# Peptides against a protein of PDB entry 2C5K, part 40

Target 1, 91 residues: chain A of PDB entry 2C5K
Amino acid sequence: EDPFQQVVKDTKEQLNRINNYITRHNTAGDDDQEEEIQDILKDVEETIVDLDRSIIVMKRDENEDVSGREAQVKNIKQQLDALKLRFDRRI

## One batch from the design tools (peptide; aimed at target 1 F4 D50 R53 V57)

Design b2_p30_8 (made by RFdiffusion4)
Pose (drawn by RFdiffusion4):
Structure b2_p30_8 (pose): chain A 89 residues (1-28, 31-91), chain P 30 residues (1-30)
Amino acid sequence: EDPFQQVVKDTKEQLNRINNYITRHNTADDQEEEIQDILKDVEETIVDLDRSIIVMKRDENEDVSGREAQVKNIKQQLDALKLRFDRRI
Amino acid sequence: SELSEEALEALNIEDKDERDEKFTELENQL
Protein backbone atom coordinates (compact mmCIF):
# COMPACT_ATOMS: atom_id res chain seq x y z
CA GLU A 1 0.00 0.00 0.00
CA ASP A 2 2.17 2.87 1.21
CA PRO A 3 5.85 2.36 0.21
CA PHE A 4 6.72 1.04 3.67
CA GLN A 5 4.03 -1.62 3.65
CA GLN A 6 4.98 -2.73 0.11
CA VAL A 7 8.65 -3.28 1.07
CA VAL A 8 7.54 -5.17 4.25
CA LYS A 9 5.38 -7.45 2.08
CA ASP A 10 8.13 -7.94 -0.55
CA THR A 11 10.69 -8.76 2.18
CA LYS A 12 8.53 -11.35 3.87
CA GLU A 13 7.75 -12.88 0.53
CA GLN A 14 11.43 -12.86 -0.51
CA LEU A 15 12.44 -14.58 2.76
CA ASN A 16 9.58 -17.05 2.41
CA ARG A 17 10.68 -17.97 -1.10
CA ILE A 18 14.23 -18.78 -0.01
CA ASN A 19 12.81 -20.71 2.98
CA ASN A 20 10.68 -22.89 0.69
CA TYR A 21 13.74 -23.46 -1.51
CA ILE A 22 15.90 -24.53 1.41
CA THR A 23 13.25 -27.08 2.51
CA ARG A 24 13.51 -28.68 -0.96
CA HIS A 25 17.33 -28.45 -1.20
CA ASN A 26 18.49 -29.00 2.39
CA THR A 27 21.92 -30.34 1.44
CA ALA A 28 25.04 -28.19 1.06
CA ASP A 29 24.15 -25.98 -4.69
CA ASP A 30 23.09 -23.90 -7.68
CA GLN A 31 21.59 -21.05 -5.68
CA GLU A 32 24.20 -20.64 -2.95
CA GLU A 33 25.73 -17.35 -4.20
CA GLU A 34 22.32 -16.07 -5.16
CA ILE A 35 20.84 -16.71 -1.68
CA GLN A 36 23.78 -14.94 -0.02
CA ASP A 37 23.28 -11.92 -2.28
CA ILE A 38 19.56 -11.73 -1.65
CA LEU A 39 19.95 -12.15 2.14
CA LYS A 40 22.49 -9.29 2.19
CA ASP A 41 20.09 -7.14 0.18
CA VAL A 42 17.35 -8.01 2.76
CA GLU A 43 19.73 -6.88 5.65
CA GLU A 44 20.14 -3.57 3.98
CA THR A 45 16.43 -3.33 3.22
CA ILE A 46 15.71 -3.75 6.93
CA VAL A 47 18.12 -0.89 7.67
CA ASP A 48 16.02 1.24 5.26
CA LEU A 49 12.79 0.23 7.02
CA ASP A 50 14.38 1.12 10.40
CA ARG A 51 15.52 4.53 9.10
CA SER A 52 12.08 5.19 7.74
CA ILE A 53 10.63 4.48 11.25
CA ILE A 54 13.21 6.80 12.83
CA VAL A 55 12.10 9.71 10.62
CA MET A 56 8.36 8.99 11.08
CA LYS A 57 8.79 8.84 14.89
CA ARG A 58 9.83 12.50 14.81
CA ASP A 59 6.23 13.28 13.74
CA GLU A 60 4.20 13.45 16.93
CA ASN A 61 1.07 12.63 14.91
CA GLU A 62 2.48 9.15 14.06
CA ASP A 63 2.47 5.97 16.07
CA VAL A 64 5.25 3.76 14.65
CA SER A 65 4.68 0.82 17.08
CA GLY A 66 2.89 -1.21 14.36
CA ARG A 67 5.79 -0.63 11.94
CA GLU A 68 8.30 -1.42 14.68
CA ALA A 69 6.53 -4.76 15.31
CA GLN A 70 6.60 -5.57 11.60
CA VAL A 71 10.33 -4.90 11.34
CA LYS A 72 10.94 -7.00 14.52
CA ASN A 73 9.00 -9.83 12.86
CA ILE A 74 10.95 -9.60 9.65
CA LYS A 75 14.30 -9.67 11.66
CA GLN A 76 13.06 -12.84 13.33
CA GLN A 77 12.17 -14.43 10.02
CA LEU A 78 15.62 -13.49 8.66
CA ASP A 79 17.43 -14.87 11.73
CA ALA A 80 15.55 -18.20 11.58
CA LEU A 81 16.27 -18.44 7.83
CA LYS A 82 19.98 -17.62 8.09
CA LEU A 83 20.47 -20.47 10.53
CA ARG A 84 18.58 -22.93 8.29
CA PHE A 85 20.75 -21.80 5.35
CA ASP A 86 23.98 -22.05 7.38
CA ARG A 87 23.11 -25.54 8.64
CA ARG A 88 22.52 -27.30 5.26
CA ILE A 89 24.72 -30.44 5.34
CA SER P 1 3.76 15.55 8.08
CA GLU P 2 5.60 16.38 4.87
CA LEU P 3 8.80 14.91 6.37
CA SER P 4 6.97 11.60 7.19
CA GLU P 5 5.58 11.44 3.65
CA GLU P 6 9.09 12.07 2.18
CA ALA P 7 10.49 9.29 4.45
CA LEU P 8 7.86 6.86 3.13
CA GLU P 9 8.56 7.91 -0.51
CA ALA P 10 12.35 7.43 0.06
CA LEU P 11 11.68 3.68 0.10
CA ASN P 12 10.58 3.91 -3.52
CA ILE P 13 14.13 5.04 -4.64
CA GLU P 14 15.71 2.12 -6.51
CA ASP P 15 19.28 3.46 -6.55
CA LYS P 16 20.92 2.57 -3.27
CA ASP P 17 23.29 5.59 -3.11
CA GLU P 18 20.50 8.04 -3.95
CA ARG P 19 18.19 6.45 -1.37
CA ASP P 20 20.97 6.61 1.30
CA GLU P 21 21.61 10.30 0.45
CA LYS P 22 17.86 11.07 0.67
CA PHE P 23 17.54 9.35 4.11
CA THR P 24 20.64 11.28 5.35
CA GLU P 25 18.97 14.51 4.28
CA LEU P 26 15.77 13.52 6.08
CA GLU P 27 17.58 12.46 9.29
CA ASN P 28 19.41 15.79 9.43
CA GLN P 29 16.01 17.39 9.93
CA LEU P 30 15.42 15.40 13.17

Design b2_p30_8_s1 (made by RFdiffusion4, then SolubleMPNN; from b2_p30_8, 11 letters changed)
Fold by OpenDDE base, seed 3:
Structure b2_p30_8_s1 (fold): chain B 91 residues (1-91), chain A 30 residues (1-30)
Amino acid sequence: as target 1 above (91 residues)
Amino acid sequence: SKLSEEAEKALTIKDKKEREEKFKKLESKL
């Protein structure tokens, strides 16, 4: 098993799950609910940082072609940014 | 390897469990 791909998969699943929740709840909930969503989004953000670090190590220490993995992380970042925008625009 | 360690620390069993509990709390109000 490639741990990088496992993390990518799990991260995408989390983003999709939050997206589904926001779709079903297009208005802001109570403060506790909003904070819980923010916490999950922050966890995803930190996960992306770790994925980037993994890629840096791969390039530096293992001299591997990381273009495909960089594209995957870029895609996740775009999903996160779009989700944050949806989250913040809720009334 | 350093690569594996950096990737694995992004998702620990503890972290996954905590996030799952948060999701369940949110989704219980669907």
Scores: peptide ipSAE 0.145, ipTM 0.658, DockQ to the pose 0.108
OpenDDE base, seeds 1, 2, 4, 5: peptide ipSAE 0.143, 0.125, 0.136, 0.145; ipTM 0.642, 0.636, 0.657, 0.643; seed 4 fails the geometry check

Design b2_p30_8_s2 (made by RFdiffusion4, then SolubleMPNN; from b2_p30_8, 10 letters changed)
Fold by OpenDDE base, seed 5:
Structure b2_p30_8_s2 (fold): chain B 91 residues (1-91), chain A 30 residues (1-30)
Amino acid sequence: as target 1 above (91 residues)
Amino acid sequence: SELSKEAEEALTIKDKKEREEKFKELLSKL
Protein backbone atom coordinates (compact mmCIF):
# COMPACT_ATOMS: atom_id res chain seq x y z
CA GLU B 1 0.00 0.00 0.00
CA ASP B 2 1.36 3.39 -1.10
CA PRO B 3 0.63 6.25 1.31
CA PHE B 4 0.71 8.70 -1.59
CA GLN B 5 -1.94 6.75 -3.44
CA GLN B 6 -4.03 6.48 -0.28
CA VAL B 7 -4.03 10.26 0.13
CA VAL B 8 -4.89 10.66 -3.55
CA LYS B 9 -7.76 8.22 -3.14
CA ASP B 10 -9.11 10.03 -0.09
CA THR B 11 -8.83 13.36 -1.90
CA LYS B 12 -10.72 12.02 -4.88
CA GLU B 13 -13.48 10.85 -2.55
CA GLN B 14 -13.72 14.36 -1.13
CA LEU B 15 -13.86 15.83 -4.62
CA ASN B 16 -16.64 13.42 -5.52
CA ARG B 17 -18.64 14.51 -2.49
CA ILE B 18 -18.23 18.14 -3.49
CA ASN B 19 -19.25 17.36 -7.05
CA ASN B 20 -22.35 15.52 -5.89
CA TYR B 21 -23.32 18.39 -3.61
CA ILE B 22 -22.93 20.99 -6.37
CA THR B 23 -24.97 18.85 -8.74
CA ARG B 24 -27.85 18.65 -6.26
CA HIS B 25 -27.63 22.19 -4.88
CA ASN B 26 -27.65 24.95 -7.48
CA THR B 27 -28.61 27.58 -4.90
CA ALA B 28 -26.03 28.73 -2.39
CA GLY B 29 -26.61 29.09 1.34
CA ASP B 30 -29.89 27.22 1.74
CA ASP B 31 -28.53 23.93 3.10
CA ASP B 32 -26.95 22.86 6.37
CA GLN B 33 -24.15 21.11 4.49
CA GLU B 34 -23.01 24.30 2.74
CA GLU B 35 -20.43 25.13 5.39
CA GLU B 36 -19.21 21.54 5.53
CA ILE B 37 -18.62 21.52 1.78
CA GLN B 38 -16.67 24.75 2.08
CA ASP B 39 -14.54 23.11 4.76
CA ILE B 40 -13.91 20.11 2.51
CA LEU B 41 -12.79 22.42 -0.30
CA LYS B 42 -10.25 23.98 2.02
CA ASP B 43 -9.14 20.57 3.28
CA VAL B 44 -8.51 19.35 -0.26
CA GLU B 45 -6.50 22.49 -1.01
CA GLU B 46 -4.33 21.91 2.03
CA THR B 47 -3.87 18.24 1.18
CA ILE B 48 -2.65 19.17 -2.29
CA VAL B 49 0.04 21.33 -0.70
CA ASP B 50 1.30 18.31 1.21
CA LEU B 51 1.21 16.12 -1.89
CA ASP B 52 3.26 18.70 -3.76
CA ARG B 53 5.75 18.96 -0.93
CA SER B 54 6.17 15.19 -0.86
CA ILE B 55 6.97 15.25 -4.57
CA ILE B 56 9.47 18.08 -4.12
CA VAL B 57 11.29 16.10 -1.45
CA MET B 58 11.37 12.96 -3.57
CA LYS B 59 12.60 14.82 -6.67
CA ARG B 60 15.68 15.97 -4.78
CA ASP B 61 16.67 12.37 -4.11
CA GLU B 62 18.03 9.50 -6.23
CA ASN B 63 16.94 9.86 -9.90
CA GLU B 64 13.42 8.72 -9.00
CA ASP B 65 10.78 9.35 -11.63
CA VAL B 66 7.99 11.33 -9.99
CA SER B 67 6.28 12.30 -13.25
CA GLY B 68 3.44 9.92 -12.54
CA ARG B 69 2.76 11.46 -9.15
CA GLU B 70 3.06 14.95 -10.61
CA ALA B 71 0.45 14.05 -13.20
CA GLN B 72 -1.88 12.75 -10.50
CA VAL B 73 -1.58 15.93 -8.47
CA LYS B 74 -2.08 18.04 -11.58
CA ASN B 75 -5.28 16.16 -12.28
CA ILE B 76 -6.52 16.70 -8.73
CA LYS B 77 -5.72 20.41 -8.93
CA GLN B 78 -7.67 20.71 -12.16
CA GLN B 79 -10.66 18.97 -10.61
CA LEU B 80 -10.51 21.15 -7.52
CA ASP B 81 -10.29 24.36 -9.54
CA ALA B 82 -13.25 23.34 -11.65
CA LEU B 83 -15.32 22.47 -8.59
CA LYS B 84 -14.38 25.69 -6.81
CA LEU B 85 -15.50 27.66 -9.84
CA ARG B 86 -18.80 25.80 -10.04
CA PHE B 87 -19.35 26.14 -6.31
CA ASP B 88 -18.66 29.88 -6.27
CA ARG B 89 -20.83 30.58 -9.30
CA ARG B 90 -23.95 29.22 -7.64
CA ILE B 91 -26.64 31.81 -6.94
CA SER A 1 16.79 8.05 0.11
CA GLU A 2 16.13 8.82 3.75
CA LEU A 3 14.24 12.04 3.07
CA SER A 4 12.09 10.29 0.48
CA LYS A 5 11.19 7.66 3.03
CA GLU A 6 10.30 10.31 5.58
CA ALA A 7 8.15 12.09 3.00
CA GLU A 8 6.28 8.89 2.30
CA GLU A 9 5.78 8.31 6.02
CA ALA A 10 4.63 11.91 6.49
CA LEU A 11 1.73 11.23 4.15
CA THR A 12 0.41 8.71 6.67
CA ILE A 13 -0.06 11.47 9.27
CA LYS A 14 -3.77 12.12 9.75
CA ASP A 15 -3.56 15.43 11.58
CA LYS A 16 -3.36 18.14 8.92
CA LYS A 17 -1.38 20.60 10.99
CA GLU A 18 1.09 17.96 12.11
CA ARG A 19 1.53 16.74 8.55
CA GLU A 20 2.09 20.26 7.27
CA GLU A 21 4.76 20.91 9.88
CA LYS A 22 6.48 17.64 9.03
CA PHE A 23 6.73 18.57 5.37
CA LYS A 24 8.04 22.02 6.25
CA GLU A 25 10.70 20.29 8.30
CA LEU A 26 11.60 17.97 5.43
CA LEU A 27 11.80 20.83 2.96
CA SER A 28 14.14 22.71 5.28
CA LYS A 29 16.57 19.79 5.07
CA LEU A 30 16.91 20.03 1.30
Scores: peptide ipSAE 0.595, ipTM 0.935, DockQ to the pose 0.784
OpenDDE base, seeds 1, 2, 3, 4: peptide ipSAE 0.589, 0.581, 0.594, 0.569; ipTM 0.934, 0.931, 0.934, 0.928

Design b2_p30_8_s3 (made by RFdiffusion4, then SolubleMPNN; from b2_p30_8, 11 letters changed)
Fold by OpenDDE base, seed 2:
Structure b2_p30_8_s3 (fold): chain B 91 residues (1-91), chain A 30 residues (1-30)
Amino acid sequence: as target 1 above (91 residues)
Amino acid sequence: SKLSEEALKALTIKDKEERKKKFDELLSKL
């Protein structure tokens, strides 16, 4: 499998797991799970940085169409932003 | 950044099979 696609897949699965957690925990807590979610969100942000950097290198060093990968990263960013908003708005 | 420059470059290898092989090799060194 394409390692880029594997990273994208893993990232989306992480975000989906967090989304499910927020759905089940609509009130902000102060426990180890809440802290873990924050850590995962930061990890996802760093993963997105790596994905963007890889696309930049592809544009520079390879003559491969990157539009599909850019669209995937854009989608993940939008999913992350929406999830952060849900997470932060909890009472 | 979580990945090394070498790992990032591995993600850019055009041949998918070679890309996967190189990426796995890098991960095995961790």
Scores: peptide ipSAE 0.178, ipTM 0.682, DockQ to the pose 0.087
OpenDDE base, seeds 1, 3, 4, 5: peptide ipSAE 0.172, 0.172, 0.173, 0.082; ipTM 0.685, 0.693, 0.686, 0.501

Design b2_p30_8_s4 (made by RFdiffusion4, then SolubleMPNN; from b2_p30_8, 10 letters changed)
Fold by OpenDDE base, seed 3:
Formats: C-alpha cells, structure tokens, sequence
Structure b2_p30_8_s4 (fold): chain B 91 residues (1-91), chain A 30 residues (1-30)
C-alpha cells in the first residue's frame, strides 16, 4: 500500500478513537485515559505536518498530481480541528 | 520523481521525531 494512504488510514483511526472517547467522556479529567487522548491529538497534529511536508516535496514533480492527497489532508485537518474544539469545550 | 519517492519513504518512519527530521531534511533540498 502507498505509504501516504497508510498514514492517512492510521490517522483516521486515531481520530475515530478520539471521537469515541469524547462521546463517552463529556467531562474533562474523569478518566485515566485523558492524558493519552491528549497525546493522540498531538500525534495527529504532528502527522498532519508531515503529510503536508510530503505533499510539498511531491509537488516538485510537475507530472505528479497531488490534488487528491491535498484533499485528504484537508479533510483530516477539518476533523482534527472539530475534535480539538469538542475536546477543549468539555467541563 | 526521486524526491517523491523519498517523501513516501519518509512517511514509513514510525518514530515521529525521526520522521520530522527526515522531512526537514527533504524540504531543505527544495
């Protein structure tokens, strides 16, 4: 499998994990996994940076269309931002 | 391209810090 797609898949699984956690824990600090989820959020953030960087590098090949990859990253960013907002708004 | 292949290879690095450094290296070559 394409490494980019593998990373995207793994990232989406992490986002799903975060989403499920937020759904089950609408109050901050009520679970010992709270810090783990915060770490996952950070990991996803860092992964997105690397995905963006990979796209920038790939764009140096004018014959390579990266628009699909850019769209995937954009989607992940939007999901992450939404989850961050929900996570931080918990009391 | 060679750079594209290196970028994809960099994404296979599991260690986040190592991967970050690899991409910084690749970006410096642009």
Amino acid sequence: as target 1 above (91 residues)
Amino acid sequence: SELSEKALEALTIKDKEERRKKFEELLSKL
Scores: peptide ipSAE 0.638, ipTM 0.941, DockQ to the pose 0.810
OpenDDE base, seeds 1, 2, 4, 5: peptide ipSAE 0.634, 0.631, 0.632, 0.636; ipTM 0.941, 0.940, 0.940, 0.941

